# Peptides against a protein of PDB entry 5JXT: the designs that were tried, part 17

Target 1, 319 residues: chain A of PDB entry 5JXT
Amino acid sequence: SLLPKKEINVYIGMSEMQVKWYQKILEKDIDAVNGAGGKRESKTRLLNIVMQLRKCCNHPYLFEGAEPGPPYTTDEHLIYNAGKMVVLDKLLKRIQKQGSRVLIFSQMSRLLDILEDYCVFRGYKYCRIDGSTAHEDRIAAIDEYNKPGSDKFIFLLTTRAGGLGINLTTADIVILYDSDWNPQADLQAMDRAHRIGQTKQVVVYRFVTDNAIEEKVLERAAQKLRLDQLVIQQGRAQVAAKAAANKDELLSMIQHGAEKVFQTKGAFGTMAEKGSQLDDDDIDAILQAGETRTKELNARYEKLGIDDLQKFTSESAYE

## One batch from the design tools (peptide; made by RFdiffusion4, then SolubleMPNN)

Design b1_p9_5_s3 (from b1_p9_5, 5 letters changed)
Fold by OpenDDE base, seed 1:
Structure b1_p9_5_s3 (fold): chain B 319 residues (1-319), chain A 9 residues (1-9)
Amino acid sequence: as target 1 above (319 residues)
Amino acid sequence: APAPRYLLR
C-alpha cells in the first residue's frame, strides 16, 4: 500500500545579500509599503512588490545587476548568497547518501536555470522540464529519469509543467523550492512522486523564507486548502472563495517582517550564525523546528470554520 | 548535460 506522504515546512533565514535586496525592494516603494498611497495605490503595484519580494526569497541573482562580475563565474557565491541554496546544498548531500532521488519544483523557470548551474557545479546529474519544453522532449526526459538504473539524481520542474499528470514514482523526495498561491498546484506536484507504484516513504520539503512574504503566501495557501476541503465536505459548491487578495491583504503581506528586515544588519537566523558553514546538526535542528511549526500551522487552520476561512482570499499572482 | 544557462545571461 502507498504510505502517507510526510510534509515538512523548512523555514530558512535570508542571506546577507537577500536582506540587502529585500530592503532595497521595500525602500524603492516605501510610500506603498507604508500604506501612504491609500486608495491611490494600484493593486498592480502591490502585486509587483509581492513578486519582487518572492524573487528575493528564491535567489538575489534573479535581479539584473545582482550577480558578481564580470567575469561571471559559477562558484560558492551561487550558494551562500541565497539561504534556500545553503539548505538545499546540505539537504541534497543527505538525500543522495540515503539512496533517495529528488524532484525539485519552482514557480520560476529562471530559478531552474540557477539550479542547473548549481547541479553542474556540484556534479549532480539531472533532468529538466519547464513550460517551454516540447512534448517529445518532456517524454524523453521523464523516460530518462524513470529508466531502471537511471543515473539522474535530480529532476528540475516548474510546478505547472510538473502538474501535467506525469508519473515520477522513481523519486521519493519532493522539494518545493517555492510555493504556489494555489495549494492544489503544489499538491499536483507532490502527486508526481506520491502515486501508485511508489515503493518508498515520500517526504515533501517545502522551503519557506522566514520573517518574509513567503510565510504569508504559505498561510494563505493553507487557508485556501482548508476552505476547499470544507466546501467539498459540506456540499456547499457555491462558496466561491473570493479568489482575490484585496489591497489591504497584499499590503499586510508586504509589511510582514519588513520592520525586522530594516533593522537587520547581515543575515537572518541560522544564516547569521553559520552562513554557508551549516553542518548536519544545524540541518537536523532546522528540520525539527520546521516539523513543529508545520504541526502548529495545520492545527491553527483545522479549528477554523468556513466563515472564518472566507475572510482571507488569495489571487494567483501568476494568472 | 545541457550547458549551464546562468552563465549565458
Scores: peptide ipSAE 0.035, ipTM 0.696, DockQ to the pose 0.207; fails the geometry check
Fold by OpenDDE base, seed 2:
Structure b1_p9_5_s3 (fold): chain B 319 residues (1-319), chain A 9 residues (1-9)
Amino acid sequence: as target 1 above (319 residues)
Amino acid sequence: APAPRYLLR
């Protein structure tokens, strides 16, 4: 029988560089961030801020002129300048030692470019598929990864390209480097490894930048998933979950953690304490804390009815 | 070392 998948949210602090870029993004549109734009503020402008903040949470080098240089080199700075890369670098070493194989999903093909440079730098053998990959090249990459005795450790995928019904049951670890607004897209990504033919327990690590917009992206995705489940169970097909965040929801998401980001000098959390010097005990602590917060998040939405799940609650879990 | 790929795309 297929073992249940284990999903763990991995909450990760921003690096010093991410904090500086996150501040700059907020400052550039401070009037919109403070809600001073009123009814005139376009939903498009708020969506653009959200997209820049999500880029920052993924990697600061997604911004033009962010990379240190010249000279431009692939080196340790590619890792220590992004909290997710610091955790990824430690986690991949553990995964490899366990004899596991890993799928890494992102929404951003440009992040996969950074992850390719990282794989080359660390000597990890990988395959890649994104939205631009030709059908024949996708088949070839899948076959190369899935072949008996494949030396490919990592498969890099965009979440939507990886969602296309492919079988990747030769991997047992899934890393969601970022989250989709649609929880079904992430589930479809997990189901590439968690499918008939899987012989191992699938473990999913969902990376979430702590004290940032990504927490609210995750909360909204969890809320939507629960709402979709209840609508199906109650036969209330007319409750079209409003797929798109409204302006007030987007503003609340942008404001989440913004004050603490402005007050912060340097990195956040474990990134401030240890930076790139995370040890195995630090990773275990992060994973344990993440497992607890994941259970709490799920339990919060499991108690809510349809009417409650249709309301975006701006109440931070910290009040 | 080759230039970072993400700077070339």
Scores: peptide ipSAE 0.108, ipTM 0.770, DockQ to the pose 0.426
Fold by OpenDDE base, seed 4:
Structure b1_p9_5_s3 (fold): chain B 319 residues (1-319), chain A 9 residues (1-9)
Amino acid sequence: as target 1 above (319 residues)
Amino acid sequence: APAPRYLLR
């Protein structure tokens, strides 16, 4: 029988460079961040801020003038300048030593490009599929990854391209490097490994930048998933219709952790204490803390009814 | 590389 998947949110501090760029993004639109635009503030402006903050949480080299150089090299700076890369780098070493194979999903093809350079730099053999990959090339990449005795360790996928009914049961680890606004897209990604033909325990690591917008993206996704489940169970199909965040929700998401980011002179959390020098014990501590916070998050939303789950309040996530 | 990754991608 297929074993149930284990899902763990991995809460990761920003690097010093990420904090600097996160501050710069907020400062550029400080009037919008403070809600000073009132009713005149464009939803499009808030959505742009959200997109830039999510890019920052993924990697600062997604911005012009963030990458150090000239010369522009592929080196350890590609890792230590992004908290998620520091954790990924240690986690992949452990996964490889365990004889596991890994799917890495992102919403951003430009992040997959960074991950390709990282794979080459670390000597990890990989496959890639995104939205631009031709149908024949997708089949070839899947077949190359799934072949008996495949030396491909990593499969890099955009979440939506990987969602298209493909079988990747030759992997047992799934890393969601970022989250979709639609939790169903992430579930569909997990179901590429967690399917009939899987012989191992599937483990899903969801990377979440701590004290940043991604915590609110995760909370909103968890809320929506629980709402969708309750609506299906109660036969109330009409309730699912509020798919897009309103202005006040977007503003609350942008403001989350912003004050603490402005007060921070360096990195956050374990990134401030150890930077890129994480050991195996630090990874175990991060995973254990993540497992605890994941249980707490799930337990919070399990107690909520449909009417509560229709209200995105930042307060109900901390009370 | 001759340019930052931001410009190459």
Scores: peptide ipSAE 0.450, ipTM 0.919, DockQ to the pose 0.220
Fold by OpenDDE base, seed 5:
Structure b1_p9_5_s3 (fold): chain B 319 residues (1-319), chain A 9 residues (1-9)
Amino acid sequence: as target 1 above (319 residues)
Amino acid sequence: APAPRYLLR
C-alpha cells in the first residue's frame, strides 16, 4: 500500500547578501511598500515587487550585479550567499547517504540554471525538465532518471512542467525550492513521486524563507488548499477562491517582515549564527522546528470555516 | 573570464 506522504515546511533564514538585496528591492519602491501611493498604486507595481522579493528568497544571483566577480567562478559563494542553498547542500548530503533520490521543483527556470551549476560543482548527476524542454528530450530525461540502476541522483524540474502527469516514483524525496501560488500545482508535483509504484515513504520538504514574503505565500496557499477541500466536501463548487490576490493582500505580503529586514545587519536566524557552517544537529533542529510550525499552520486552517477562509488574514486568528 | 550567470542565459 502507498504510505501517506510526510510534508515538512523548512523555514530558512536569509543570508547577509539576501538581506541586502531584499532591503534594496523594498527601498527602490519604498513609497509603494509604505502604502503612500494609496488608490493610485498599480496592482502591476505590487506584483513586480512580489516577484523581485521571491527571486531574492530563491537566490540573489537572479539579479544583475549580485554575483561577485570578476573573475566569475562556480565556488562555495554560490551556496553561502543563499540560505536555501546552504540548507539544500546539507540536506542533499543526508538524502544521498540514506540512498534516496530527489526531485527538486522550482517555478523559476533561472534558478534551475543555478542549481545545474551547483550540481556540477558538487558532482551530483542530474536530469532537467522545464517549460522549454522539447517533448522528445522530456521523455529521454524521464527514462534516463527512471531506468533501473540510474546514476542520476537529482531531477531538476519547473513545477508546471514537472506536474504534467509523469511518473517519477523512482524518487522518494521531493524538495519544493519555492511554492506555486496555486497549491494544486505543488500537489501535482508531489504526486510525481507519491503515486502507485512508490515503494518508499515519500518525504516533501517545502523551503520557506523565514521573516519574508514566502511565509505569506505559504499561508495563502494553505488557506486556498483548505478552502478547495471544504468546497469539494460541501458540494459548493461556486465558491471559487479569488484566483489573484488583491492590492491590499499584495501590500500586506510585501510588508511582512520588512521592518525587521530594515533593522537587521547581516543574516537571519540560523544563517546569522552558523552561516555556511551548519552541521547535522543544526539541520535536525531546523527540520524539527519546521515540523512543529507545519503542524501549527495546518491546525490554524483546520478550525476555519469557508467564510473565514475567504478573508485574507495577515495575522494569526489567535490574536 | 566567464560572464556573470545573470548574463549567460
Scores: peptide ipSAE 0.412, ipTM 0.909, DockQ to the pose 0.203

Design b1_p9_5_s4 (from b1_p9_5, 3 letters changed)
Fold by OpenDDE base, seed 4:
Structure b1_p9_5_s4 (fold): chain B 319 residues (1-319), chain A 9 residues (1-9)
Amino acid sequence: as target 1 above (319 residues)
Amino acid sequence: FPAPRYLER
């Protein structure tokens, strides 16, 4: 029988470089961030800020001129300059040692490019699929990964491209490096490993940059998922949760943790204390804290009715 | 090491 999947949000501090770039993004549009643009500020401007902040949470090298150089070399800086990469690097060593195989999902194909360079740097054999991958090449990559005795440890996927009906039950670990705005896209990604034919306990690690916009992306996704579930259960098909954040929601998301980011001169949390020197105990602590916060997050939304869940989304419904 | 692929794309 298929075992229930275990889902753990992994809350990760920003590196010093991420904090610096996060500050720069906010400072560049400080009037927007402070709501000083009033009603005239375009939703597009706020969406652009959100996208830059999400890029920063993923990796600072997603920005032009962020990478150290010249000379430009793939080295340990690729890892320590992004909190998610530090945790990923340690987690992958554990996963490999356990004889597990891993799917890594991201919204950003350019992050998969960084992850390819990382895989090459660490000597991890991988497959890749994104939205540009031809159908034949997708089949070939899937077949290569799923082959009995495959030496491919990692599968790199964009969440939407990887969500399309494929079977990857030869992996038992799923890393969501970032979250989709649509929680169903992430569920569909998890369901590539969590399907009939899986013989192992599937574990899903959802990376979330702590004290940043990604916490609000996660909260919004969890809220939407709960609303979708309740709507299905109650037969209220007309409660189309407006999928798009309103301006005020976007502003609130941008403002989340911004003050603390501006006050911070270095890295956040475990990244400030240990940086790239995380050990197995530090990872266990992060995972345990993540499991607790995951339960708390779920319990917060499980107590809410449709009307309560709608209030947080419905300020987006009438403007 | 080869140049980062994400810089070449």
Scores: peptide ipSAE 0.183, ipTM 0.814, DockQ to the pose 0.528
Fold by OpenDDE base, seed 3:
Structure b1_p9_5_s4 (fold): chain B 319 residues (1-319), chain A 9 residues (1-9)
Amino acid sequence: as target 1 above (319 residues)
Amino acid sequence: FPAPRYLER
């Protein structure tokens, strides 16, 4: 029988470089971040800030002029300048040692480009599919990954491209490097490994930048998922889950952790203490803390009714 | 080492 998937949110501190770039993004639009634009501030401007903050949480090299150089070289700086890469680098070594195979999903094709350079730098054999991949090349990549005795360890996918009903049950580990605003897109990605034909326990690691906008993206996704479940159960098809955050919700998401980011003169959490020198015990501690926070997050939303979930803004989750 | 691919795009 197919085992239930294990889902763990992995809460990761920003690197020093990420903190610096996160501060710079907030400072550039400080009037919008402080709500000084009032009714005149466009939803589009707030969405742009959200997207820049999410880029920063993924990797600072997604910004022009962020990468050290010239000369531009792939080296350890590609890893230590992003908290998610530091954790990914340690986690992949463990996954490989266990004889597991891994799907890595992101919303950002440009992050997959960084992950390709990382795979080459570490000598990991990989496949890639994104929105631009031709149909024939998608089939070829899937077949190359799924073949008996495939030496391909990693499959890099955009979440949307991975949603296309493909079977990747030859992988047992799923890493969501970032989260979709639609929790169903992430579920569809997980279901590429967690499907009929899977013989192993599927484990899903969801990377979440701690003390940043990604915590609020995750909370909103969890809220929406619970709402969708309750709507299906109650037959209330008319409760269109409000697909898009309102302006005030976007503002509260941008403001989340911003004060602490401005006060920080370095990295966050384990990234401040250990930087790139995370050991196996540090990874175990991060995973255990993540498992606890994941249970707490789920338990919070399981108690809420439809009316509560519709009114619940990201601010009211902490009162 | 090769130049980063994400800078060439």
Scores: peptide ipSAE 0.158, ipTM 0.803, DockQ to the pose 0.592
Fold by OpenDDE base, seed 2:
Structure b1_p9_5_s4 (fold): chain B 319 residues (1-319), chain A 9 residues (1-9)
Amino acid sequence: as target 1 above (319 residues)
Amino acid sequence: FPAPRYLER
């Protein structure tokens, strides 16, 4: 029988470089961040801010001129300048040691380019599929990954490209490096490993930058997923979940953690204390804290009815 | 080491 998947949100502090870039993004559009643009602020401008903040949470080298150089070299700076890379680097060593194989999903093909350079730097054998990958090359990459005795440890996928009906049950670990606005896209990605033919316990690690925009992306996705489930259960087919964030929701998401980011000198959380020198105990603490916060997050939405979830603006989470 | 691929794209 297929074992239920275990999903853990992994809450990760920003590196010092990420904090500096996150501050710069907010400062560049400070009037929009403070809501001073009012009704005249375009939804497009707010969406652009959200996308830049999400890029920062993934890796600062997604910005032009962010990488230290010349010379531009793949080295330890690729890891220590992004909190998610520091945790990924330690987690992949553990995953490999236990004889597991891993799918890594992202929304951003440019992040997969960074992850390719990382894989080469660490000597990890990998496959890649994104939205631009030709159909024949997708088949070849899947077959190379799934073949008996495959030496490919990692599969790098864009979430939507990896969601397209493929079987990757030869992996038992899924890392969501970032989250889709649509929780169904992430579920479809997980279901590439968690399906008929899987023989192991599937574990999903969802990376979430702590005290940043990504917490609100996650909360919104969890809210939407619960609403979709309740609508199906109650037969209320007419309750279209408002698919797109409004301006006020986007503004509240941008403002989340912004004050603390402006006050912060250096890195956040475990990244401030240990930086790239995380040990196995630090990883265990991060995973345990993540498991607790995941249960708490799920428990918040499980208690809400359809009407509560429809009215649930970011303001009502603090009453 | 080769130049980072993410800078070449």
Scores: peptide ipSAE 0.201, ipTM 0.814, DockQ to the pose 0.512
Fold by OpenDDE base, seed 5:
Structure b1_p9_5_s4 (fold): chain B 319 residues (1-319), chain A 9 residues (1-9)
Amino acid sequence: as target 1 above (319 residues)
Amino acid sequence: FPAPRYLER
């Protein structure tokens, strides 16, 4: 029988560079962030801020002029300047030592470009698929990854391109480097490894930047997933969960952690204490804390009915 | 190390 997948949210502090870029993004649109734009502030402007903050949570080098140079060289700076890369780098070493194989999903093809450079820098053999990958090249990459005795350790995938019906049961670890606004896209991604033919325990690590917009993206995704489950269970197909965040929800998401970010002169959490010097005990502590917070998050939404979940999308904008 | 590919795309 297929073992149930283990899902763990991995809460990761921003690097000092991420904090500085996160501050710059908020400062550039400070009137919109403070709600001072009133009724005239466009939903499009807020969506753009959200997109920039999510880029910052992924990697600061997604911004022009962020990378140190010239000369531009792939080096340790690619890792230590992003909290998710610091954790990823340690976690991949552990995963490889365990004889596991890993799928890494992101929403951002440009982040996969950074992850390719990282794979080359660390000497990890990889495959890649995104939305621009030709059908033939997609088949070839899947076959190369899935072949018996494949030397490909990592598969880099955009969540949407990787979600399309492929079988990747030759991997047992899934890393969601970021989350889709649609929790079903992330489920479809992890179900590429968690499918009939899997012989190992599938473990899913969902990276979440702590004290940042990604916590609210996660909460919204968890609420929507629970609502979708209850709607299916109750046969109430007409509860169209408004798929798109409203303006006030977007503003609340942007404001989440903003004060702490402005007060912070360095990195956050374990990134402030250890930075790139994370050891195996620090990783175990992060994973254990993540497992606890994941259980607490799930337990919060499991107790809510359909009507409560619909209200909480409105009330979590005021706490 | 080679130049970052993500800057060329």
Scores: peptide ipSAE 0.189, ipTM 0.809, DockQ to the pose 0.612

Design b1_p9_6_s1 (from b1_p9_6, 5 letters changed)
Fold by OpenDDE base, seed 4:
Structure b1_p9_6_s1 (fold): chain B 319 residues (1-319), chain A 9 residues (1-9)
Amino acid sequence: as target 1 above (319 residues)
Amino acid sequence: LPPPRYLLR
């Protein structure tokens, strides 16, 4: 029998470098961030801000002039300059010691390139598939990963490319390094490991930058998933169509945590206290806090009806 | 010198 998957949101503070870049992104478009553009503000401008903030949450080296150099080297700075990389680096060591194998999903192929450099730097054997990978190379990568006695520890995938019905049941850990705006894309990614033929309990770690736009991306994705479930259960097909965030929703998402980011000198949370020096106890505390907040988030949306789930309520996050 | 990562991607 397939064991139920365990899903844990892992809430991660920004590094000092991420805070500085997050501030710069907000400052560059401060009038749009403050809503001063009013009805004249373009949805495209807000979507661009959202995209840059999500890039910052993933890794600051996704920006021109962010990486220290020349010389440009792969070293510990690739890890400590991104909160998600600090947590990933510790988590992967633990997962490897447990004899598990890992799928890592991202929306950003450019983040997979950072993760390849990281895998090489740490000596992790990996496979990669993204949107540009040829069909034959995809088959070869899947077969190489799934073969009996495969030495490949990590599979790097873009969420959409990994969603293409492939079987990766030889992995038991799934890391969603970022989230899709469509929660069904993330579920399809999880279902590559959580499928018939899996012999272990699948554990899914969803990385979420705390006090930043990604928390609102997660909330919106959870809200949408619950809405989709209720619409299917109630046969109300008409409700599903308005899934695109409006301007006010995008503005609210951009503003979330912005004041605290502007007031912050240095890093956030455990990244401020420990930085790259996270130990096994710090990881256990992050995972435990994440498990609690995941239960609370799910419990919040389980109580809501269709009409409540159609309203993007920023207020529901503060209760 | 190796190019910055953002140019390789």
Scores: peptide ipSAE 0.203, ipTM 0.826, DockQ to the pose 0.223
Fold by OpenDDE base, seed 1:
Structure b1_p9_6_s1 (fold): chain B 319 residues (1-319), chain A 9 residues (1-9)
Amino acid sequence: as target 1 above (319 residues)
Amino acid sequence: LPPPRYLLR
């Protein structure tokens, strides 16, 4: 029988470079971040700020002029300048040593370009598909990954392109490098490995930048998922979950952790203490803390009714 | 190593 998947949120501090770029994004639109635009602030402007903050949480090199050079070289700076890359680099070594194979999902095809450069730099053999990949090339990549005795360790996928009905049960580890606003897109991605024909325990690692916009993206996705489940169970099809965040919700999400980011001169959390020198014990501590916070997050939303889940709870914006 | 593919796109 297929074992239940294990899902763990992995909370990761920003690198020093990410903190500097996160500050720069907030400072550029400081009036909007402070709510000074009031009723005049456009939803489009707030959505743009959210998108830039999410890019920063993924990798600072997603911004023009962030990469060190010329000369432009792939080196250790590609890893230590992003907290998620530092954790990924250690986690992939452990996954490989265990004889596992891994799917890595992102919303951003440009992040997959960085992950390709990383795979080449570390000597990891990989496959890739995204939204621009032709149908024939997609089939060829899937077949190359799934073949008996495949030397491909990693599959790089955009969440939406990888969600399209494919079977990847030859992988047992799933890394969600970022989260979709729609929790169903992430579930569909996990279900590429967690299907009939899987012989191993599927483990899902969801990377979440701590003290940043991504915590609020995760909370909103968890809230929506619980609401969708309760609506189905209660037969209340008319409860259209307000699919789009309002201005006040977006502003609250942007403001989350912003004060602490402005006060920070270096990196956050374990990234400030260890940076690229994370060891196996540091990774175990991050995974254990993540498992605890994942249980707490789930327990918070399991107790809520439909009427509570329809309200955006800003309570966690001031902690 | 080849130049970063990220910068070539």
Scores: peptide ipSAE 0.303, ipTM 0.861, DockQ to the pose 0.441
Fold by OpenDDE base, seed 2:
Structure b1_p9_6_s1 (fold): chain B 319 residues (1-319), chain A 9 residues (1-9)
Amino acid sequence: as target 1 above (319 residues)
Amino acid sequence: LPPPRYLLR
C-alpha cells in the first residue's frame, strides 16, 4: 500500500542580503505598503510588490545587479546570500547520505537556473524540466531520471510543468522551494513522487521564508485548500472560493513582517546566529520547529467551517 | 568555474 506522505513546512530566516533587498522593495513602494494609495492603488501594483517580495524570499540574485561582482563566480556566496539555499545545501547532504532521491519544485524558472549552477558547483547530477522544455526533451529527462541505476540525484522542475501527469516515483523526497497560490498545483507536484509505484515514505519539505510574504501565501493556500475540501464534502459547489486575493488581502500580506524587516540589522533567526555554518543539530531544530508549526497551521484551519473560512481575512487571525 | 547560467539567460 502507498504510505501517506509526510509534509513539513520548513520556516527559514532571510540572509542579510535578503533583508536588505526586502527593505529596498518595501521602501520603493512605501506609500503602497502603508496603504496610503487608498482605493486608487491598482491591484496590479500590489501584485508586482508581492512578486518582488517572493523573488527576494527565493534568492536575491533574481534581481539585476544583486550578485556581487565583477568577477562573477559560482561560489559559496550563491548559498550564504539566501536562507533557503543554506538550508537546502545541508538538507541535500542528508538526503543523499540516506540514499534518497529528490524532486525540487519552484514557481520560477530563473530560480532553477540558480539551482543548476548550485548543482554544478556541488557536483550534484540533475535533470531539469520547465515550461519552455520541449515535449521530447521532457520525456528524455524523465526517462533519464527514472532509469534503473540512474545517477541523477536531483530533478529540478517548475511546479506547473512538473505537475503534468508524469511519474517520478523513483524519488522519495520532494522539496517545494516556493509555494503556488493554488494549493492544488503543489499537491499535483507532490503526486509525481507520491503515486502508485512508490515503495518509500514520501517526505515533502515546503520552504517558507519566516516573517515574510511567503508565510501569508502559505496561510492563504491552506485556507483555500480547506475551503475546497469542505465545499466538496458539503455539496455546496456554488461557494466558489474567490480564487484571486483582493486588494486588502494583498496589502495585509505585504505588510506582514514588514516592520520587523525594517528594524532588522543583518539576517533573521537561525541565519543571524549561524549563517552558513548551520550544523546537523540546527537542521534538526529547524525541521522539528517546522513540524510543530505545520501541525498548528493545519489544526487552525481544520476547526473552521465554510462560513468562517470565507470570512477569514487576515484581521481575524490575530483575535 | 563557468559564469553563472542565471546571468546568461
Scores: peptide ipSAE 0.034, ipTM 0.722, DockQ to the pose 0.470
Fold by OpenDDE base, seed 5:
Structure b1_p9_6_s1 (fold): chain B 319 residues (1-319), chain A 9 residues (1-9)
Amino acid sequence: as target 1 above (319 residues)
Amino acid sequence: LPPPRYLLR
């Protein structure tokens, strides 16, 4: 029988560089962030801010002029300048030592470009598929990864391209480097490894930048997933929540953690304490804290009815 | 070290 997936949200502090870029993104549009634009603030402007903040949470080198150089080199700076890369780098060593194989999903093909350079730098053999990958090249990459005795450790995928009906049961670890706005896309990605033919316990690590926009992206995705489940269970198919966030929801998401980000001079959390010097105990602590917060997050939404789940609940409305 | 490939894309 297929074992249930173990899903763990991995809450990761921003690097010092991410904090500086996160501040710069907020400052550039400070009037919109403060809600001073009122009813005239365009939903498009808020969506653009959200997308820049999500880019920052993924990697600061997604911005022009962020990378140190010239000369431009693939080196340790590619890792220590992004909290997710620091955790990924330690986690992949553990995963490899365990004899596991890993799927890494992102929404951003440009992040996969950074992850390719990282894989080359660390000597990890990989496959890649994104939305631009030709059908034949996609088949070839899947076959190369799934081949008996394949030396390909990592598969890099965009969530949408990787979600399309493929079997990757030769991997047992799934890393969601970021989250889709639609939780069903992430589930479809997980189900590439968690399918008939899987012989191992599938573990899913969802990376979430702590005290940032990604916590609210996660909460909204969890809320939507619970709503979708209740709608199916109750036969109320017409109660599909409007998939698109409103302006007030987007503004609340942008404002989440913004004050603490402005007050912070360095990195966040374990990234401030240890930076790139995370050890195995630090990783275990992050995973344990993540498992606890994952249970708490799920428990919040399990008690809510359809009507409650249709309202955007920000925790900041109760503090 | 080689330059990052993502800058060339």
Scores: peptide ipSAE 0.030, ipTM 0.693, DockQ to the pose 0.616

